# Designs tried in a protein design run: peptides against a protein of PDB entry 6FRK. Part 139

Target 1, 411 residues: chain A of PDB entry 6FRK
Amino acid sequence: NEEVLNAMLKEVCTALLEADVNIKLVKQLRENVKSAIDLEEMASGLNKRKMIQHAVFKELVKLVDPGVKAWTPTKGKQNVIMFVGLQGSGKTTTCSKLAYYYQRKGWKTCLICADTFRAGAFDQLKQNATKARIPFYGSYTEMDPVIIASEGVEKFKNENFEIIIVDTSGRHKQEDSLFEEMLQVANAIQPDNIVYVMDASIGQACEAQAKAFKDKVDVASVIVTKLDGHAKGGGALSAVAATKSPIIFIGTGEHIDDFEPFKTQPFISKLLGMGDIEGLIDKVNELKLDDNEALIEKLKHGQFTLRDMYEQFQNIMKMGPFSQILGMIPGFGTDFMSKGNEQESMARLKKLMTIMDSMNDQELDSTDGAKVFSKQPGRIQRVARGSGVSTRDVQELLTQYTKFAQMVKKM

## One batch from the design tools (peptide; made by RFdiffusion4, then SolubleMPNN)

Design b2_p17_8_s3 (from b2_p17_8, 6 letters changed)
Fold by OpenDDE base, seed 2:
Structure b2_p17_8_s3 (fold): chain B 411 residues (1-411), chain A 17 residues (1-17)
Amino acid sequence: as target 1 above (411 residues)
Amino acid sequence: LIELTKLYQEIMKILNE
């Protein structure tokens, strides 16, 4: 029994290390799980795997909980939120995402660019803010971030803004000069919350980075970015452990809407490869995929037309990052769709749809669309000319359709 | 839902071939 436990714990520990969980945390987790599992209960015929998974899940939940209540803005007050983090962490983009999140919730929100170090930082913030219709402040001429931050905070306080987000300078490395600048800004504006933005894709470097920020600046909240498909999220545990601060939000993509409140249970479930069934259900409901009753009936009857394929491609395109949805399915790890492959796949879908836009209703609504084209090859040439593609591209589409139609018939 | 998601998975596999 102990050998079986040790073997299963070794497998889980390996998976957590592969998920970028810090080795010290994995060691601590292993000891905590061993202490929590009663070996006698494992003998009583309970599913040993389920028991170990539950114990691991429970201990991971504890690792994500710093035991500190997350700061929340107060309605009708001026809440100053200062962002800190390295360059490339997604800090500036995350400022815009957070501002947009609060704006959509009915908060009077604004953005301040106090990044004087990076050329074009203010232009980037201004572009993002303008697209989201968020009020912004910054300077093209002022080089002192303390002055910009102070003036911007004062301005927006006087205008009765409720959420005042201050984006600070990042650096490519942890530099003492950066931390001194951050302290000067923090002392000048006296933020109600300091948010550390961490890139989840930096893996094992998350602990050292998060600790360096916490040792210099009073980090009270963490936002984890780049949790879109590639980052397994294990670095988030390291950030919580090092900062002793809660994760408040996660960035799940490049779009301004790819931002959500952090939920412990779904995050740990995803980290363990258990999927996020609740998030999948919520996402399916949000997308109104259930309105496809007519499609589900056709699929049950093994009927699949080129129009049905076109409608599915439209649905996939509406779903946004398909990698996120796949990553919610149990047994489909985040690694199944690389971001590069997703953009290329979406471009391919759009190309295929453009070819189908040149098809007629008889071709689209045929239960054997490929046979319609095979019987009358002149249709392929018409569609190719109409869509500006080769006859080969149309034949490739018909080959793909045939593969799908065969799959649907086997369902 | 699971069947639909499997269909989408297979769509994406075929598109990535």
Scores: peptide ipSAE 0.064, ipTM 0.717, DockQ to the pose 0.156
Fold by OpenDDE base, seed 4:
Structure b2_p17_8_s3 (fold): chain B 411 residues (1-411), chain A 17 residues (1-17)
Amino acid sequence: as target 1 above (411 residues)
Amino acid sequence: LIELTKLYQEIMKILNE
């Protein structure tokens, strides 16, 4: 029994190391799991694998819980959120994502660019903020980040902003000058929260990086970025361990919407390759995809219209990057769709919907939409002209619909 | 939910062909 336990723990430890979990944490987890497993209960014929998985899951949940309540903004207060992190961590992008998240929740949100070191930092922030319609502050001439941060915070406090996000300079390396600058900014603006942004793709370096920031700056929250790539997120455990601060959000892509509140259970499930069924359920419920009982009933009867396809395309567009949804399903890796293919796929989807917007109700609601168009080729030309596309593009859409309708009949 | 997800997978396959 102990040999079997040790063998299974070795496999789990290997998988955790391959997931970028720090070797010290993996060792400690192994010891904690060994101490938590009753060998007598394991002898009773219980599914040893399930028991070990549960013990591992429970210990991983403890590793992502710093025992400190996450800071949350107070409604009607001016909440100053300072971002810190290395260059390339996704800090600036994450500032925009967080601002957009709060704005969509009905918070009066703004952005301050206090990054004077990186050429084009303010232009990048301004571009992102403008696209999201988020108010922003920064300077092209002021070189002191303390002045920019102070003036920006004062301005937005006076304008009764509720969420004031301050992006600071990142450096390529841990430099004493960076930490001093961060301290000076923090002292000047008196942030309600200091958010450390960490790139999950740096793997085993996550601990050392997170520790270096925490040793210099009073980090109170962590945001982990680049969880849409090959990074399985094991570095997040290292960040929590080093900072003793909760993960509050994760970045899951390059789009401004590729940002979600951190959830422990889904994250650990995904880290273990168990998928994120809970997040999938939550996402389906958020989208009211369960109101598709009528669709499911139609699908069971092998009925599928162009309108039904259009509605599914709308649902996919609302879901965001489909790779994330696939990555929530057990056995589907995040690598199933390359990032480049997602934007192209969404653009294709939008093009297809635009073609369908030129279809009439008879065409959309036909149980055999492709046959309606095949019987009257003049419909293809009408739709093509109405949507500004070629007749070939309409034929390709009808071909895709036919393939899809055939798949539905096989389901 | 699993059926919807399979449906979406197949949609995305068709869109990527």
Scores: peptide ipSAE 0.034, ipTM 0.665, DockQ to the pose 0.132
Fold by OpenDDE base, seed 5:
Structure b2_p17_8_s3 (fold): chain B 411 residues (1-411), chain A 17 residues (1-17)
Amino acid sequence: as target 1 above (411 residues)
Amino acid sequence: LIELTKLYQEIMKILNE
């Protein structure tokens, strides 16, 4: 029994290390699991594997829980939220995502750019804020982030904003000057919450970075970014351990909507490669993907038209980040969709749909749409002219359709 | 749902070719 336990714990420890969980936390978890498992209960014929998985799951849940209640904004008050984090952590993007999240929830939200160090920081924030229709403040001429933050906070307090998000300078290195600047900003604006933004892709460096921020500023909340990529999320455990602060949100992509409240259970399930079946069910219900019975029936019969392809492209576009949905399925690793390719893929889908908008019902509803176009090349030229694209673009679409239709026949 | 997800996965692969 002890040999079986040790073998299974070794597999789990290996998987956690491969998930960027800190070596110290993995060792501690192993000892905690060993102490929590009664070997006598394991002898009673219960599925030893299930018992160990449950014990591991419980210990991981404890590692993600700092035992501190997350700060929440108060409705009808001015809530100042200061963001801190390294350059490249996704801090500026996350400020916009959080602002957009609260705006969609009916909060009067604004953004302040107090990053004077990075050239174009204010332009980037302004672009993101304008796209999301979020009010913003910053300066092109003021170099003191304390002045900008103070003026911006005062302005938006006077205008009765409820959520005032302050983006600060993120430098490449933990420089003492950066921490001093962050402290000066924090002292001047007296934030209700300080949010540390951490990139999950930094792996084993998560602990040291999170600790360095917590030792210098009163971090009260953590946001973990880049969980849609190769980062398996183990760094999030290190952030909680080092900051003793709750993860409040996660960034799950590059889109402004790729931002969700942190949920412990789904996160740990995903970290263990169990998937997020609950989140998948919720997402399926939200998207009404169950209404696709007619499509599933067609697919079973090997029937796939250009219209069926168009409808699937519409569904993919409604789903948003498809990488998130794949990452909820057990056995589909997050590695399958490289982040940068998703927006480009959505732009490609939209282009393909625009080409199909110039097709007629005979072309769209044909069981072999590519054959309809091959028999009458004048159709390609008509569609190309109607869509404002080349005949080559239409031929590429038909080639892609043919690949899909062949795949459906093999399903 | 799993079949639909496989279809979408393959759609995304073909779109990335």
Scores: peptide ipSAE 0.072, ipTM 0.721, DockQ to the pose 0.163
Fold by OpenDDE base, seed 3:
Structure b2_p17_8_s3 (fold): chain B 411 residues (1-411), chain A 17 residues (1-17)
Amino acid sequence: as target 1 above (411 residues)
Amino acid sequence: LIELTKLYQEIMKILNE
């Protein structure tokens, strides 16, 4: 029994290390799991694997819970949120994502660029903010981040903003001068929350990085970015352990809406490769994909039209990065779509939809749309002219449709 | 939901081809 336990724990520990969980945390987890498992209960014929999985899950949940309640903004108050983190962590993008998140919830939100170190930081923030219709402040001439942050916070306080997000300078390395600047900004603006932004892709370096920030500034919240890529999120455990601060949000892609509140249970489930069935259900319900009973019925009957394909493309586009949805399914790695492939895939979807916008109802609603076009090649030329594409592009769409329709017939 | 998810998976597979 002890040998079986040790073997199973070795497999779990290997999987956690492959998920970028810190070696120290994995060792501690192994010891805690060993102490929590009664070997006598394991002898009684209970599913040893389920028992170990449950014990591991419970210990991972404890590693993500710092025992500190997450800060939340107060409605009708002026809440100042300061962002800290290295350059390339996604800090500036995350500021915009958080601002957009609160704006969509009806909060009067603004952004301040106090990054004077990086040339074009203000232009990047301004571009993101303008695209999201978020008010912003910054300077092209002021080089003191303390002055910019103070003036911006004062301005937006006077304008009765509820969420005031301050983006600070990020550097490529942990430097004392960066931490001193962050401390000066924090002292000047007196933030209600300091958010550390961490890139999940740095793996084993997450602990040391997170600790360095917490030792210099009063980090109260963590946001983990780049969980859409190869990063399995194990670095998030290291950030919580080092900062003793809760993860409040995760960045799940490059889009401004690729941002979600952190949920412990789904995150640990995903980390263990169990998927996020709950988040998948929530996302399906949010998108009203289940309201497509008509589609499910058609799929059961092996029927799939060009219109059905168009509607599914619309659903995929509404879901955002489909890689995230796939990554919520047990056994589907996040690696199924590289980030580059996602934007290209979305552009391809839009192109295909534009071609279908030039189709008529007879073509769209035919149970054999490809055969309708094959019988009357003049339809291909009409659709090509209507959508401004080549006849080849229309033929490629019909070829893809045929592949889908064949797949649906095999379901 | 599982059938829809398989459909979407295959959609994405074909779109990535």
Scores: peptide ipSAE 0.054, ipTM 0.693, DockQ to the pose 0.148

Design b2_p17_8_s4 (from b2_p17_8, 9 letters changed)
Fold by OpenDDE base, seed 4:
Structure b2_p17_8_s4 (fold): chain B 411 residues (1-411), chain A 17 residues (1-17)
Amino acid sequence: as target 1 above (411 residues)
Amino acid sequence: LIELTKLYKLIMKILDE
């Protein structure tokens, strides 16, 4: 029994190392799992694999829990959130994502660019902020990040902003000058929260990097980025262990919406390759896909309209990148769609929806929409003109609809 | 959820064609 346990633990440890979990944490986890498993219960014919998986899951959940309650902004207060992290960590992009997240939640949110070191930092922040309609502050002439941060924080406090996000300079390496700058900024603006942004793709370097930041600045929260890539997120465990701070959000792509609150259970499930069924259920429930039963019932009866297809496209667009949804399903790897194909696929979906926006109710609600258009070809020309597309593009949409309806009938 | 997943897979397959 001990040999079997050791063999299975070796496989789990290998998988965790391949998931970028720090070797020290993997060793500690192995010891904790061994101590938590009753060998007598393993002898009783219980599924040894399930027992070990449960023990591993439980110990991983403990590793992502720093035992410290995550900071949350107070409604009606001016909450100053300072971002820290290396260049290339996704810090600037994450500032915009967090600002957009709070703005969509009805918080009066703003962004401050206190990155004076990187040429074009302010332009990048301004571009992102403008696209998201987020108020921003920065300077093209002021070189002192303390002055920019202080002036920006004061400005937005006076304007009664509730969420004031300060992006700071990153460096390519851990430099004492960076840490001194961060301390000076932190002392000047007195942030309510300091967020360390970490790139998950740096693998085993996550611990050393996170520790170096925590040893210099009072990191209170962690955001992990690039979890849409080849990074399985094991570095997140290292960040929590080193910073003793909770992960509050994760970045799951390049889009401003590719940002979600950190959930422990789904994250650990995904890390173990178990998928994120819970997060998929939550996303499905958030979409009020209750009408899916009615849709499924219509589909069972072989009724599928262009409107039904449009509603499904809206649902997909609301869920975000489909690779993320697929990556929540057990047995679907994150690599099932290349990132390039995803933006193109979303653009194609939006184009198809724009074509359907030029259709009338008779066309949209017909149980055989393709036949309605085939009987009256003038409808194709009308829709093409209305949507600014070719007649071929409308025909391609109708062909796709027909294929979809045929596949639905086979379900 | 499984049916939704099948539906979404189907949609994506159509979009990739």
Scores: peptide ipSAE 0.022, ipTM 0.562, DockQ to the pose 0.130
Fold by OpenDDE base, seed 1:
Structure b2_p17_8_s4 (fold): chain B 411 residues (1-411), chain A 17 residues (1-17)
Amino acid sequence: as target 1 above (411 residues)
Amino acid sequence: LIELTKLYKLIMKILDE
């Protein structure tokens, strides 16, 4: 029994190390799991695998819980949120994502660019803020980030803003000058919350980076970025362990809406490859895909048209990054679609939709669309000309549709 | 949700071919 436990724990530890979980945390997890497992209960014929998985899940949940309640803004109050983090961490993008999140929730939100070190920092923030219709402040001429931050905070306090986000300078490395500047800004504006932004893609370096920030600045919240299909979530555990601060949000892509509140259990479930069914339900409900019930009912009856396929492609395109949705489905690992493959897949879907835009209602609404085209080959040539594609591309679409319709009939 | 999951699995199979 102990040998079986040790073998299974070795596999779990290997998978966690491959997921960029810090080696010290993996060792601690292994010890905690061993202490939590009753070997006598394992002897009683219980599914040893399920018991170990449950123990691992519980201990991972504890590793992402610092035991500290996350700061939340107070409605009707002026809340100053200062962002800190290295250059390339996604800090500036995350400021815009958080501002957009609160704006969509009905908060009066603004952005301040106090990054005077990076050329074009203010232009980048201004572009992002303007696209999201978020009020912003910054300077092209002032070089002191303390002056910019103080003036911007005062301006937006006087205008009764509820969420005042301050983006600070990053550096390429942990430099004392960066920490001094951050402390001067923090002392001047007296933020209600200091958010550390961490890039998950740096892997085993997450612990050392997060610790260096916490040792110099009073980090109260963590945001983990670049949790797209290639970024391993294990760095998040390292950030919590080092900062002793809760993760409040995660960034899951490049879009302004690729940003979500951190949920411990769904995150650990996803990290273990169990999927995020709750997040998938929430995402499906946010899309108001009520029209999918009518489709699901048609699919149950084995009816599937080219129009039904077109509508499904539209729904996929509306859902945003398809890799994220797949990563919520149990058995689709995060690695299932590389970022490159996703853009290519979306381009392929858009090409297929463009071909279908050249079809007529008789072709689109036929329960046997492929047979309509096979009986009258001139339709293929018309559609090919109308969409600017080859007749082969139209035949490939019809082949894909036929495969789809055959699978629907077997459902 | 289960039907949507099946649908997405199906679409992915079509896109990977």
Scores: peptide ipSAE 0.025, ipTM 0.551, DockQ to the pose 0.123; fails the geometry check
Fold by OpenDDE base, seed 2:
Structure b2_p17_8_s4 (fold): chain B 411 residues (1-411), chain A 17 residues (1-17)
Amino acid sequence: as target 1 above (411 residues)
Amino acid sequence: LIELTKLYKLIMKILDE
């Protein structure tokens, strides 16, 4: 029994290390799990694997919980949120995402660019803020980030903004000058919350980076970025352990909407490859899949039209990153879709939809769309001209439709 | 949900071919 336990713990520890969980945390987890598992209860015929998985899950949940309540903004007050993090962490993008998140929730939100170090930082923030219709402040001439931050915070306090987000300078490396600048900004604006933005893709470097920031700046919250299907997420545990601060949000892609409140249980489930069934259900419900019952019923009857395929493509497009959806399914590892393949697949899907937009109702609603085109080849040429594609591209679409319809008939 | 998942996997497999 102890040998079986040790073997299973070795597999779990290997998987966690492969998921970029810090080696010290994995060792501590192994010891805590060993101490929590009663070997006598394992003898009673209970599914040993489930017991170990549950113990591992419980200890991972504890590692993500710093035991500190997350700061939350107060409605009707001026809440100053200062962002800190390295250059390339996604800090500036995350400022815009957080601002947009609060704006969509009916908070009077604004952005301040106090990054004077990076050329074009203010232009980037201005571009993002303008696209999202978020008020912004910054300077092209002022070189002191303390002055910009102070003036911007004062301006937006006087205008009764509720959420005032301050983006600070990042550096490529941990530099004393960066930390001094951050401290000067923090002392000047007296933020209600300091958010450390961490890139999950840096793997084992997450602990050292997060610790360096916490040792210099009073980090109270963490946001983890680049959790877009490919990031294993284990670095998030290291950030919490080092900062002793809760993860409040995660960035799940490049879009301004690719931002969600951090949920411990779904995150740990995903980290363990258990999937996120709850998030999948929520995502499926957001899609208003009442129309999918009608589709499922059609599919059960072996009826599948080009219109039905088009509607499914629209549903996929509405779901957002398909890698994210697949990553929510139990047994689909994060590695199932490469980012490059997903963008290419979405571009292909959009091309297919554009071809279908040039089809008529008779072609779209035929239970054998491919046969309609095969009987009258002039339809292919019409659709090709209408969509600005080759006749080959239309034939490829019809081939894909035929493959799909054949698989639907086998379901 | 499982059927929908199978459908999406199928679509993606077809798009990756």
Scores: peptide ipSAE 0.025, ipTM 0.548, DockQ to the pose 0.136
Fold by OpenDDE base, seed 5:
Structure b2_p17_8_s4 (fold): chain B 411 residues (1-411), chain A 17 residues (1-17)
Amino acid sequence: as target 1 above (411 residues)
Amino acid sequence: LIELTKLYKLIMKILDE
């Protein structure tokens, strides 16, 4: 029994190390799991594997829970949220994602760029903020981040903003000057919450970086970014352990909507490669995919129209990032789709749908839409003109449809 | 759900070509 336990724990420890979990945390977890498992209860014929998995799951849940209640903004008050983190952590993008999240929840939200060190920081923030219709403040001439942050916070307080997000300079190195600047900004604006943004892809460096920030500024919340990529998220455990602060949100892609409240259970399930069946069920239920039974039945009969393809593109667009959905399915690793391709794929889907919006019902509902267009080439020219695209773009759509319909017939 | 996932994988594969 002890040999079987040790073998299973070795496999789990290996998987956690491969998930970028800090070696110290993995060792501690192993000892905690051993102490939590009664070997006598294991003798009683219970599924030993299930019991070990449950014990591991419980200990991982404890590692993600700092035992501190997450800060939440107060409605009708001015809540100042300061962002801190290294350059390349996704901090600036995460500021925009958080601002957009609160704006969509009906909060009067704004952004302040107090990053004077990075050339084009304000332009990047302005671009992101403008795209999301979020009010912003910054300077092209002021070099003191304390002045910019103070003026911006004062301005937006006077305008009765409820969520005031301050982005600060992220430097490549833990320079003392950066931490001093961050502390000066924090002292000047008196933030209600300091959010540390961590890149999950930095692996074993997560602990040391998170600790360095916590030792200099009063980090109260953590946001983990880049959890849609090769990063299996083990660095998030290191962030919580080092900061003793809750993870409040996760960044799951490059899109402004690729941002969700942190949920412990789904995260640990994903970390263990169990998937997020609950989150998948929730997403499926939100999509009202009940109408897809009719589609699945058509697909089983090898019937696939351009309209059926259009409806599927609509469903994909409603689901959001497809990489996230795949990452919720057990046995589909996060590596299945490269991040950069997803926004481009969504833009391609929108373009394809715009072309299809210029098609008529005869074209859309034909069991062989490509054959309808091939028989009457004038249809391609009509659709191209109607959608503002080239005849080549319409032909490419029809080629993609034909490939899809052939694959459906093989399913 | 599994069939839908296969469908979406197929769509994404076609879009990446």
Scores: peptide ipSAE 0.027, ipTM 0.534, DockQ to the pose 0.163; fails the geometry check

